# Peptides against a protein of PDB entry 3V4L: the designs that were tried, part 94

Target 1, 386 residues: chain A of PDB entry 3V4L
Amino acid sequence: GQPLAKDKVALLIGNMSYWEHPKLKAPLVDVYELTNLLRQLDFKVVSLLDLTEYEMCNAVDEFLLLLDKGVYGLLYYAGHGYENFGNSFMVPVDAPNPYRSENCLCVQNILKLMQEKETGLNVFLLDMCRKRNDYDDTIPILDALKVTANIVFGYATCQGAEAFEIQHSGLANGIFMKFLKDRLLEDKKITVLLDEVAEDMGKCHLTKGRQALEIRSSLSEKRALTDPVQGAPCSAEALVRNLQWAKAHELPESMCLKFQCGVHIQLGFAAEFSNVMIIYTSIVHKPPEIIMCDAYVTDFPLDLDIDPKHANKGTPEETGSYLVSKDLPKHCLYTRLSSLQKLKEHLIFTVCLSYQYSGLEDTVEEKQEVNVGKPLIAKLDMHRGL

## One batch from the design tools (peptide; aimed at target 1 A26 G81 C129)

Design b2_p30_4 (made by RFdiffusion4)
Pose (drawn by RFdiffusion4):
Structure b2_p30_4 (pose): chain A 386 residues (1-386), chain P 30 residues (1-30)
Amino acid sequence: as target 1 above (386 residues)
Amino acid sequence: EEEEEEEEEEEEEEEEKEEPPKLVSRFPKL
């Protein structure tokens, strides 16, 4: 009568800043939006931006670790894609020009690994172009799929076609997400809902005849993204899964820093993506003997490669964050730490204090080191092992 | 001077918002 989900897990990857290929803009916004919608449908969501080939492989391994028998698994990719010889490929940011299947992740490979885990539902939302990479000489000769009647594909475009994004100077949106976001929360069967999305997508003027949604499905059960999760987890295997999930979305505690000069610096942290964290520095207290002072953040782990133009900015928007000043506490210095999947080490940076005493010209510098451990996805140790 | 600079920055942002939207393929353009 009623189809049930042991758990609902999602992996969303949005690639924008390609090294050898045109940079995209809508992936960040689309990924942010799909996480919020999928969380309302009670999904364990992993949101990641600008992953290399190696980094993308690890995200799949962490996603597969969160899938067991009866778990609904969902994969959303927004970025560069190509389709050769019946296989779909997602292109990582580190991809060379020209690139081949070896440089890319085959979705079919990911699907087989999910079937090995006995998942109740396999949903793939590929928001990418589907043309031939004429430079790809290799044909993977992949093994046949087990007939499981739970595979669902939401291709943003058809084979040999292109998926489009509207790069309006402001926010920038994807076409697939413009029509998906208004319908995702419906209690319809996943295949029916995706078809209703394909109708509204045909009413699109910007993309008519260039992009159409393609649905491929084997699903023989009235399964939906709104189906309920098996109430009380109470199983030992179910508990290990909830810990593994909470292990990735841990944020450092908002700490207060005391300085030898009697100045207090409040240090706040905000989550944007599992891969993205925002730090803010507020000067909470200073003694009367000091009037002039500015707090600034430096000495980040070189693995993170933090550009100076994204750090110590008056507002969060100036760092490139999707989060806005109404979401983040007012008046601090905001700094954006994207690329946490690059942190093998522990997070250590210095909160540097430049200040001046009453009646003196000289400028005094007081540097204090801060270790915040492994925030968010850095806690998963994706670089662990030999 | 700071108020003039803030007004110039607001005018630049308004000009950028007035630009027509661009439709862009997610094709890698090899």

Design b2_p30_4_s1 (made by RFdiffusion4, then SolubleMPNN; from b2_p30_4, 13 letters changed)
Fold by OpenDDE base, seed 5:
Structure b2_p30_4_s1 (fold): chain B 386 residues (1-386), chain A 30 residues (1-30)
Amino acid sequence: as target 1 above (386 residues)
Amino acid sequence: KKEEEEKKKEEEEKEKLAEPDKLVSTDPQL
């Protein structure tokens, strides 16, 4: 019979905004496009940008809680990385220069923990460099992996080689995602799908002799990303997994705020990633005696590091939101919250209405405090222990 | 028509003057 997944869970991490290292661009587009494709494949997807070491550890721990016997687990990483002695290290955004294994997440340690969950399939897609780090002489003593015959690695590059971005004037995929996205929905064994992606990348004149996909597998069964989720009666574990995933994806409801002057605004929310939300405000009613009015958001929690200079923009693109801008309402003011994983408390902020009456030169202000609870990933309390 | 052909030529010239897709290494050790 066709293999069945008990469930399908993916963690996607894209690190770009490094503190002590060169900034990347491709992970933004790659995580977003892969999220949308994996959702079409009935994966429960958590998508996270720009994680610290601590935040990456917590994201992996929360991902491992969603894994169980016969569940398909997929980890995607795009960012800086290295490979020492056949161990792959993902570099957090707060990693020092130079970084060591103690500042980084070892993929083979994550694989060991996934094997302890008795998963049905373990897929690693690693879009990072695989050069040796000469500043790290540590040999991780990994315990012997179990023979589970359910492991697939897709490395964006060969051992000891670099990964490359395509420098465009706009949004572009990384090289690996550019070819992976065209085949990811195909009903094929995952190793066969990745072999076809490797062939397509090998035909590209840009990548030929610079970057090649390496496939490392121990997969005895015909498992595909298209494999249907088993519609078994909800075990208590399946209910917990569904609730945990739903919490990480719950947006605040859109609000209609009414001011004393008779102005009405619409306050709305959109998810770009599990840790990135757009807030937008729109004037929906204005009394005729009010000649000018603007509704802006302010007084955000300090944990979010919101620069007021980047808030309340006339376009989503001016906030750095290039991907969801087509799905957003037009003629709003937009604010991008890019670090929801740092939010310790409820998201409380002020909506300020600035307005002017016809024949009065003085600007009037009215303020309303808004509490939207914990949006998206902030419900998982990924800061617990700091 | 002439302004649309000039704008299309400026867009094609901006696409041709778009530096050829330059591969940038993501190696932080460079």
Scores: peptide ipSAE 0.322, ipTM 0.655, DockQ to the pose 0.403
OpenDDE base, seeds 1, 2, 3, 4: peptide ipSAE 0.314, 0.318, 0.316, 0.301; ipTM 0.650, 0.651, 0.651, 0.640

Design b2_p30_4_s2 (made by RFdiffusion4, then SolubleMPNN; from b2_p30_4, 12 letters changed)
Fold by OpenDDE base, seed 5:
Structure b2_p30_4_s2 (fold): chain B 386 residues (1-386), chain A 30 residues (1-30)
Amino acid sequence: as target 1 above (386 residues)
Amino acid sequence: ELEELLEELEEKKEEEEAKPPELVSTDPKL
């Protein structure tokens, strides 16, 4: 019979805004495109940008809690990385220069923990460099992996080689994601799908002899990313998994604010990633006596590290939000919250209405405090213990 | 002035769109 997944869970991490290392661009688009494709495949997707070491550890731990017997687990990483002695290391954004294994996440350690869950399929997609780090002489003493036949690695590049971004018109895509996206929805065994992606990369004049996909697999069964999820969650564990996923994806409801001057503001929310939200404000009603009015958001929690100079932009693109801008209302002020994982408390902020009456030179301000609870990934409390 | 600055921004955008895609390594270069 066709294999069935008990459930499908994916963690996607894109690191670009490194503190001590060269900044990347491709992880933004690659995580977004892969998120949308995996959602069409009925995956429960958590998508995270720009994680510290501690935040990456917590994201992996929360992902491992969603895994169970017969669940399909997919881990995607795009960012800096290295490979020493056949161990792959993902580099957090706060990693020192030079970094070592103690500052990084070992993929083979994550694989060991996934094998303990008796997962139905383990897929690792690693869009990172595989060069040796000569500053790290540590040989990880990995415990012997269980003899399991449900593991697939797609390495974006060969051992000892670099991965590349294709930069064009200020945007970038990873070479691996460029070819993977065209085939990811195909009803094929995952190793056959990745072999076709490797052939497509090998035919392209841009990528030929620069980057080649390496596939490592123990997969003895005909498992595909298209394999249907088993019907209604009858187990308490499946209900918990569904609730945990739903929490990480719950947006605040849109609000209509009314000011004493008679101005009405629509406050709205959009998800770009599980840890990235756009807030937008629009004036939906203005009394004719008011000639000018603007609705600013301010007084954000300090944990979010929001520079006011980057808030209240006239376009989504001015916030760095190029991907969701088409789905956003026009003629708003936009604010991008890119670090929702850092939020310890409820998201409380102020909406400030600045306005002018016809025939009065003085600007008037009215303020309303808004509490939207814990949006998106902030419901998972990834900072428990700090 | 504003029209010339918009034309220079459109010309720069067309020049950036006309540039062949650049391959940038994700090697941290330790």
Scores: peptide ipSAE 0.391, ipTM 0.720, DockQ to the pose 0.746
OpenDDE base, seeds 1, 2, 3, 4: peptide ipSAE 0.315, 0.380, 0.386, 0.375; ipTM 0.658, 0.709, 0.718, 0.705

Design b2_p30_4_s3 (made by RFdiffusion4, then SolubleMPNN; from b2_p30_4, 10 letters changed)
Fold by OpenDDE base, seed 1:
Structure b2_p30_4_s3 (fold): chain B 386 residues (1-386), chain A 30 residues (1-30)
Amino acid sequence: as target 1 above (386 residues)
Amino acid sequence: EEEEEKEEEEEEKEAELEKPDELVSTDPQL
């Protein structure tokens, strides 16, 4: 019969905003597009941008809590990386220069932990460089992997080779995602699908002789990303998993704020990623005696590192939000919260209304504090290990 | 003037679209 997944869970990490290393561009688009495709495949997707070492460890630990017997696990990583002695290392955004294995996440350690969960399928999609790091001679003493015959690696490049970005003025995919996205929804064995992606990359004049997909697999069964999820969650563990995932993707409800001057503001929320939220404000009612009014958000928790110069923009794009802008209401002020994984407490902030009366030169301000609880990924308390 | 500035902005946009796709290495050790 067709194989069934007990459930399907994906963790997608895109690291771009490195502190001590060159900034990347492709991971933004690649994580977003892959998230939308995996959601169409009934995956529970956690999508995270710009994680520190500690935040990456916690994201992996929370992902491993969602894994159980017969669950399909997919890990995607786009960012800086290296490969020493056949071990793949994902580089966090806070990694020092030079980085070492002690500052990085070893993919084979994650695979070991996934094998302990008795997963139905383990897929790794690694969109990173695979050059050796000559600053790190550490040979990881990895315990022998179990022979589970359910492992697939798709590497964006060959062993010892570089990965490349396309220089484009606009939003562009990385090389791997450019070809993967066109095939990902096909009802094929995952190794056959990746082999077709490798052929498509090999036909492209840009990538030919520069970057080639490498597939490593022990997958003995005909398993596909299209494999249906087995029925209603029958186990207590499946119910807990569904509740944990749902909590990590719950947006705050839209609010209507009423000011003493009679102005009404709509406050709304949108998810770009599991750790990235857009706040938007709009004037929905203004008394005729008020000639001008604006609704600013301010006084965010210090843990979010919100620069006021990048808040309250007239467009989503001016906040750095290019992907969800089409789905947002127009004629708002927009603020992008890109570090929700850092939030330890409730998201409390101030809505400030600045307004002017007809025939008065002085601007008046009214303020309301708003508590929206823990939005999105902040509900997982990724900090519980500190 | 306003028509020439629009033709120059359209030619700059077309010339930005016609830039050959250059591959840049993501190797942080470079």
Scores: peptide ipSAE 0.337, ipTM 0.667, DockQ to the pose 0.523
OpenDDE base, seeds 2, 3, 4, 5: peptide ipSAE 0.332, 0.335, 0.329, 0.327; ipTM 0.663, 0.665, 0.661, 0.661

Design b2_p30_4_s4 (made by RFdiffusion4, then SolubleMPNN; from b2_p30_4, 10 letters changed)
Fold by OpenDDE base, seed 5:
Structure b2_p30_4_s4 (fold): chain B 386 residues (1-386), chain A 30 residues (1-30)
Amino acid sequence: as target 1 above (386 residues)
Amino acid sequence: EEEEEREKEEEEEEELEELPDELVSTDPEL
């Protein structure tokens, strides 16, 4: 019969905003597009941008809690990385220069932990450099991996080679995602799908002799990303997994705020990623006596590190949100919260209405505090160990 | 429709090929 997945879970990490290393651009688009494709494939997707070492460890731990017998696990990473002695290291945004294995996440350690969960399929898609780091002489003593015959690695590049992104003036994919996205929805064995992606990359004149996909597989079964999820959750564990994932994807409900002056504001929320949310405000009712009014959001929790200069923008794009701008209401003020993983408490902030009456020169302010609880990934309390 | 979408994807791919694609390495140059 066709293989069945008990469930399908993906963790996507895109690191771009490095502290001590060159900034990347492609991981933003790549994580977003791959998230949408994997959702069409009935994956439970957690998508995270710009994680520290500690935040990456916690994201992997939470991902491993969603894995169980016969579950399909997919890990995608886009960012800086290296490969020493056949071990792949994902580089967190807070990694020092130079970094070492103690500052990075070893993919083969994650694979070991996934094998302990008796997963139905383990897919790793690694869009990172595979050059050796000569500052790291550490040979990780990996225990011998179990022969589970359910492992697929797609490396964006060859061993000892670099991965590339296309730097357009606009939004562009990394080289790997450019070709992967076109085939990802195909009902094919995952190794056959990746072989076709490798052929497409090999035909492109830009990538020829610069970057080539490496496929490493022990997959003995005809498993595909299109494999249907087993129907009714037959176990308490499946219900817990569904509830845990749903918590990480719950947006705050839109609010209608009413001010004493008679102005009404719509406050809305949109998810760009599991750790990135846009707040938008619009004036839905204004008394005729009020000539001008604006609704600002302010007084965010200090843990979010919100620069007021980047808050309350007239467009989503001015916040750095290019991907979800088409789905957002027009004529709002927009604020992008890019670090929801850092939120220890409830998201409490102030909505400040500044307004002017006809024939008065002085601006009047009214303020309302808003508590939206823990949005998106902030419900997982990734900081419980700090 | 499907042919106009394919011609647009081919024109967007050709416009992506005609832009001087500065391939930037994701190597941090350690």
Scores: peptide ipSAE 0.350, ipTM 0.682, DockQ to the pose 0.330
OpenDDE base, seeds 1, 2, 3, 4: peptide ipSAE 0.340, 0.337, 0.322, 0.325; ipTM 0.679, 0.676, 0.666, 0.667

Design b2_p30_5 (made by RFdiffusion4; failed a check: the pose's geometry)
Pose (drawn by RFdiffusion4):
Structure b2_p30_5 (pose): chain A 386 residues (1-386), chain P 30 residues (1-30)
Amino acid sequence: as target 1 above (386 residues)
Amino acid sequence: SALAETISDELAAKENLPAGSLLRSRAPAL
């Protein structure tokens, strides 16, 4: 009568800043939006931006670790894609020009690994182009899929076609997400809902005849993204899964820093994506003997490759964050730490204090080191092992 | 082939988009 979910897990990857290929803009916004919608449907969500081939493989491994028998698994990709010989490929940021299947992730490979884990539902939302990579000589000769009647595909476009994004200078949106976001929360069967999305997508003027939603499904059960999760977890296997999930969305505690000169610096942290964290520095207290002082953040782990133009900015928007000044506490210096999947080490940076005393010209520098451990997805140790 | 096209002013106005907006394919350049 009523289909049930053991758990609902989602992996969302949004690639924008390609090294050898045109950079995209809507993936960040679309990924942010799909996480919020999927969390309202009670999903364990992993949101990641600008992943290399190696990094993309690890995200799949962490996602597969969160899937067991009866778990609804969902994969959303927004970025560059190509389709050769019946296989869909997601292109990582590190991809060369020209690129091949070896440089890319085959969705079919990911699907087989999910079937090996006895998942109740396999939903794939591929918000990518589907043309031939004429340079791809290799045909993967993949093994046949087990008939499981729970595979669902939401291709943003058809084979040989292109998926489009509206790059209006402001926010920038994807076409598939414009029509998906208004309908995702419906209690319809996943296939029915995706078809209703395909109708509204045909009413699109910007993309008519160039992009159409393609649905491929084997699903023989009235399963939906709104189906409920098996109430009390109470199983030992169910507990290990909730810990593995919480292990990736840990944020450092908002600490207060005391300086030898009697100055207090409040250090705040904000989550944007599992791969993106925002630090802010507020000068909370200073002694009367000091009037002039500015707190600045430096000496980040070189693995993160933090650009100076994204750090120590008056507002969060100036760092490139999707989060806005109404979401983040006012008046601090905001700094954006994207690319946490690159952190093998522990997070150590210096909160540097440049200040001046009453009646003196000289400028005094007081540097204090801060170790915040492995924030968010860095805690998963994706680089672990030999 | 072009990977991005400027949206016409009439269509941009109809869609409540700013002038000069781009419709950008997510196709890679090769």

Design b2_p30_5_s1 (made by RFdiffusion4, then SolubleMPNN; from b2_p30_5, 14 letters changed)
Fold by OpenDDE base, seed 3:
Structure b2_p30_5_s1 (fold): chain B 386 residues (1-386), chain A 30 residues (1-30)
Amino acid sequence: as target 1 above (386 residues)
Amino acid sequence: KPLSTEISDELAEEEGLPKGTLLQSMAPDT
C-alpha cells in the first residue's frame, strides 16, 4: 500500500540577525517559501526567525513534543553553521565570536532525540556552511545512534565548503532553496527528490565547483514528503499535538475600535512567521467634519524591542515585510513584530487616533488600550525557565 | 575575500536572474 505518515511536523529556523557575526539575508525568503510548500504537503510547520541559543533549544524541545511513533519530522535550518568531526552545529544569533559547540546546537543530538520518539521519517535540511571551526577543539562524545533506517540529511553544501545566497533587489535566496523549491512537491522518494535537486544545482554556473548538495541517507523504505497523513487523529497524543500546533498558529481576531469622535478603526493581524506578526490599522468610518485621521499603534511590551521608527508605516515593505505584502489589505498603517518568542505577558498596546477637524488647526488625539492575548508562538511560552 | 561577487549580466541572463544580481557567501568568516 502507499506509505502513510501518522502526522507530518516541520521546524524551520532561519537565523540572519547575528550579534557578533555577519548578517545573512537568504534565511528570510527561504524559510517563508519552504513553509508555504510544506503546508501544501500537509505538514504542521513552525517557522522561526532569529533565535538565541536558549530560544533554539526551546524550539527544538517543542518540536520533539510534536513527534511520536510514525510521525514524519523535518528540521530545516538556514544560518551560520559549522561541521567538526562529522557533527553539524547550528549557530544561534547570540553566539559569541568565536563560537564553540557549547554555544551551538548539535544536529546529531537532535537526531538521537528524534529516534527516541520512534518517528517514521527524520529529514534534516541544513542550509549552512560546513567549514571546520578551528576555534572549537571539543570532540563531541555522542551516544551511538540507533539503527532506524529512516534518516535523510540534505546538506546545502559539501564538507568543508561554503553555502551561497543570490541577492537581488534587497532580497536573497539560498542556492539550495532555489533548486529545492522546484522539486519539493514531487511524489518521489525523498532521496530521489534530493538527488534530482543535486543534479539541478550541479548545472548552475554560479556555484559550479563552489557548492554541491550532499545527501546522507539510511532510508530503507520508500518514503516521500507527499505521503498522506493517516486520517482523523485516533489517539489522545495526536489530539494534543494538533491542539499544541493550533495554539502556536492562532492569530488574534480582527477588531473594530470605536472612538468618541465617531471614527471607526479596523485592527487586523497577519502571520509572516510563527514568531513574526504584522499589525495593520485602517480607517473604516470617518465623520465628514474630520479632514485628516491616522491610527497609530504604540506602547508595546518592552520585551518585543519595537523601534518606533519602523512602526506605523504606509507600506508593509517599509516595516521590513516583503513576503506577505500582497495578501495584506491596502491603505493601512503597518507594524511588524519580529520577536514574538520574547513575549512573556499578553500583547497589550495602545491604538492612538490622531485627527483634525475642518477649520481647527490643532490635532486631537484619542487613545484606546488593546489586549490581544498571546499571539502565535507566544502561546507556547518558550521562556519558561528564565 | 569580497563578501559578495557581482554576477555578469550575461551569466545572470543565462541563469534567468535579473541584472545586478550578487552572489554572497553564507560563511561567518566573510
Scores: peptide ipSAE 0.371, ipTM 0.855, DockQ to the pose 0.680
OpenDDE base, seeds 1, 2, 4, 5: peptide ipSAE 0.346, 0.351, 0.348, 0.359; ipTM 0.847, 0.848, 0.842, 0.849

Design b2_p30_5_s2 (made by RFdiffusion4, then SolubleMPNN; from b2_p30_5, 12 letters changed)
Fold by OpenDDE base, seed 1:
Structure b2_p30_5_s2 (fold): chain B 386 residues (1-386), chain A 30 residues (1-30)
Amino acid sequence: as target 1 above (386 residues)
Amino acid sequence: MALSEVVSDELAKEEGLPKGTLLQSMAPDL
């Protein structure tokens, strides 16, 4: 029969907004598109953008807590990276220039920890460059991996090569994701699927002789990303995993705020990623004596690094949200919170209504404080070190 | 500087891409 997954869990990391390195664009769309595909495959997906070293470590640790015997684990990474001595290093956004292995996450260390969980399948999709870092001569002494015969690596490029992104219309896709997305839903052994992606990428004249997909596999079984999840959580651990995932994806409920002037505001929330939320405000009722009114959000927690110049935009796109704008209501003011993993406390902010009465020159302001608790990934307390 | 190249209109059309597509290396400047 087709293999069954006990569950399916994916961690997707897209690093773009590097401090000391060139900014990327592809990880935004690639993590989003892959999230939507993996959700159609019944994966529990945690999608995270722009993680520091510490935040990446904690994201991996939380991901490993979701892994158990017979669970399918998928790690996707898009960002800067390197390969030294056959070890793959994912580069956090806060990595210095030059970075070293001590500033980066070693994929083979994550694999070791995944093997300790007795997973049913371990898939790594590494959308990063695989050039050597000549500033790091450290040879990691890795413990010997167990022979689990359930490992698949899909590297966006071959050893010593670069990965590329295609940029158009202000968006970008990685070359790997461009081809992977077209096949990811196919009911094929994951190594066969990736081999077909490699053939498709090999026909691409953009990257011919510069980027080639590499597959490394010990996978002895016919396992696919399409393999059905075991229908009922049969263990306490499976229930905990389901609850932990649900907790990381809980949005605040939409609120109707009523101001003393009789204006009513709808406050809404949308998830772009597990650590990225859009807040939107709309005027749903205005007394006729009020000629103009706007509802701004302000006074965000300092841990979120919200620049007021990028808040309260007339379009989602002006916030840097190009992906979820179709699902958002129109005629709002939009604010993008891109760093929910930094949120230590409840998300408390102010809704400020600025309005003008007919025949008065002066604007009036009313304010309401809003507490929405811990949204999305902020519920996992990823800032709490072990 | 990461290699950025303008894809030719011919190659963009062949690959089903818009005109003015850029190809960008994801390599860091080390």
Scores: peptide ipSAE 0.449, ipTM 0.899, DockQ to the pose 0.761
OpenDDE base, seeds 2, 3, 4, 5: peptide ipSAE 0.427, 0.433, 0.426, 0.431; ipTM 0.891, 0.895, 0.892, 0.890

Design b2_p30_5_s3 (made by RFdiffusion4, then SolubleMPNN; from b2_p30_5, 11 letters changed)
Fold by OpenDDE base, seed 3:
Structure b2_p30_5_s3 (fold): chain B 386 residues (1-386), chain A 30 residues (1-30)
Amino acid sequence: as target 1 above (386 residues)
Amino acid sequence: MALSTVVSDELAEKEGLPAGTLLQSMAPDL
């Protein structure tokens, strides 16, 4: 019969804003595009940008809680990385220069943990460089992997080579994602799909002789990313998994704030990623005596590192949000909250209304504090160990 | 420093990319 997935779970990590290393751009678009495609394939997707070592470890642990017998697990990583002795290392944004294996996540360790979950399929898509790190002399003694005929690696580049991104119009895509996205929805065995992506990448003149897709697979069965999820979640474990994923994806409800002057503000929320949210404010009612009014957000938790210069923008793009701007209401003020994984407490902030009456020169301010609880990934308490 | 190279207009056109497209390595500065 057609293979069935018990469930489908994906963790997507895009690291761009390195502290001690060159900044990347492609992981932003690549994680977003891949998230949307995997959602169309009925994957439960956690999408995270700019993770520290500790945050990456916690993201992997939370991903492993979503895995169980016969579940399809997909890990995508875009960022800096290296390969020593056939082991792939994902580099966190806080990694020192030079970094070592002790500062990085070993993909083969994650694979071992996925094999302990008795997963139905393990897919790794690694959009990173595979050059050796000569500053890391550590030979990882990894425990022998179990012989599971259900592993697929798609490496964006061959061993010892670089991965590349293309930048145009203020956006970037990885060369790997450029070709992967066009085929990802095809009802094909995942190794056949990746082989077709390899052929398409091989035609690219930009990276010819510099980047080539490598496929490593033990997959003995005809498994596809299109394989249907088995039935309604009837098991207690499936219910727990669904609840755990749902918690990480709950947006705050839209709010209507009423000010004493009679102005009404709509406060709305949109997810760009599991750790990135846009707040937007709009004036929905204004008394005619008020000639001008603006509704801005301020007094965010310090853990979010929000620069006020990047808050309350007239467009989503001015906040650095280029991807979800089409799905947002127009004529708002927009604020992008990155790093929601850092939020230890409830998201409490102030909505400030600045307004002017007809015939008065002085601007008046009214303020309301808003508590929206823990949005998105902040519900998982990824910092419980700090 | 991330090695960014300007793609030639001829190569950009051939790949269906805008003029002034940059190709950047994802390699670290080690």
Scores: peptide ipSAE 0.427, ipTM 0.882, DockQ to the pose 0.739
OpenDDE base, seeds 1, 2, 4, 5: peptide ipSAE 0.422, 0.420, 0.416, 0.412; ipTM 0.883, 0.879, 0.877, 0.875

Design b2_p30_5_s4 (made by RFdiffusion4, then SolubleMPNN; from b2_p30_5, 11 letters changed; failed a check: the pose's geometry)
Amino acid sequence: EPLETVISPELAKKEGLPEGTLLRSMAPAL

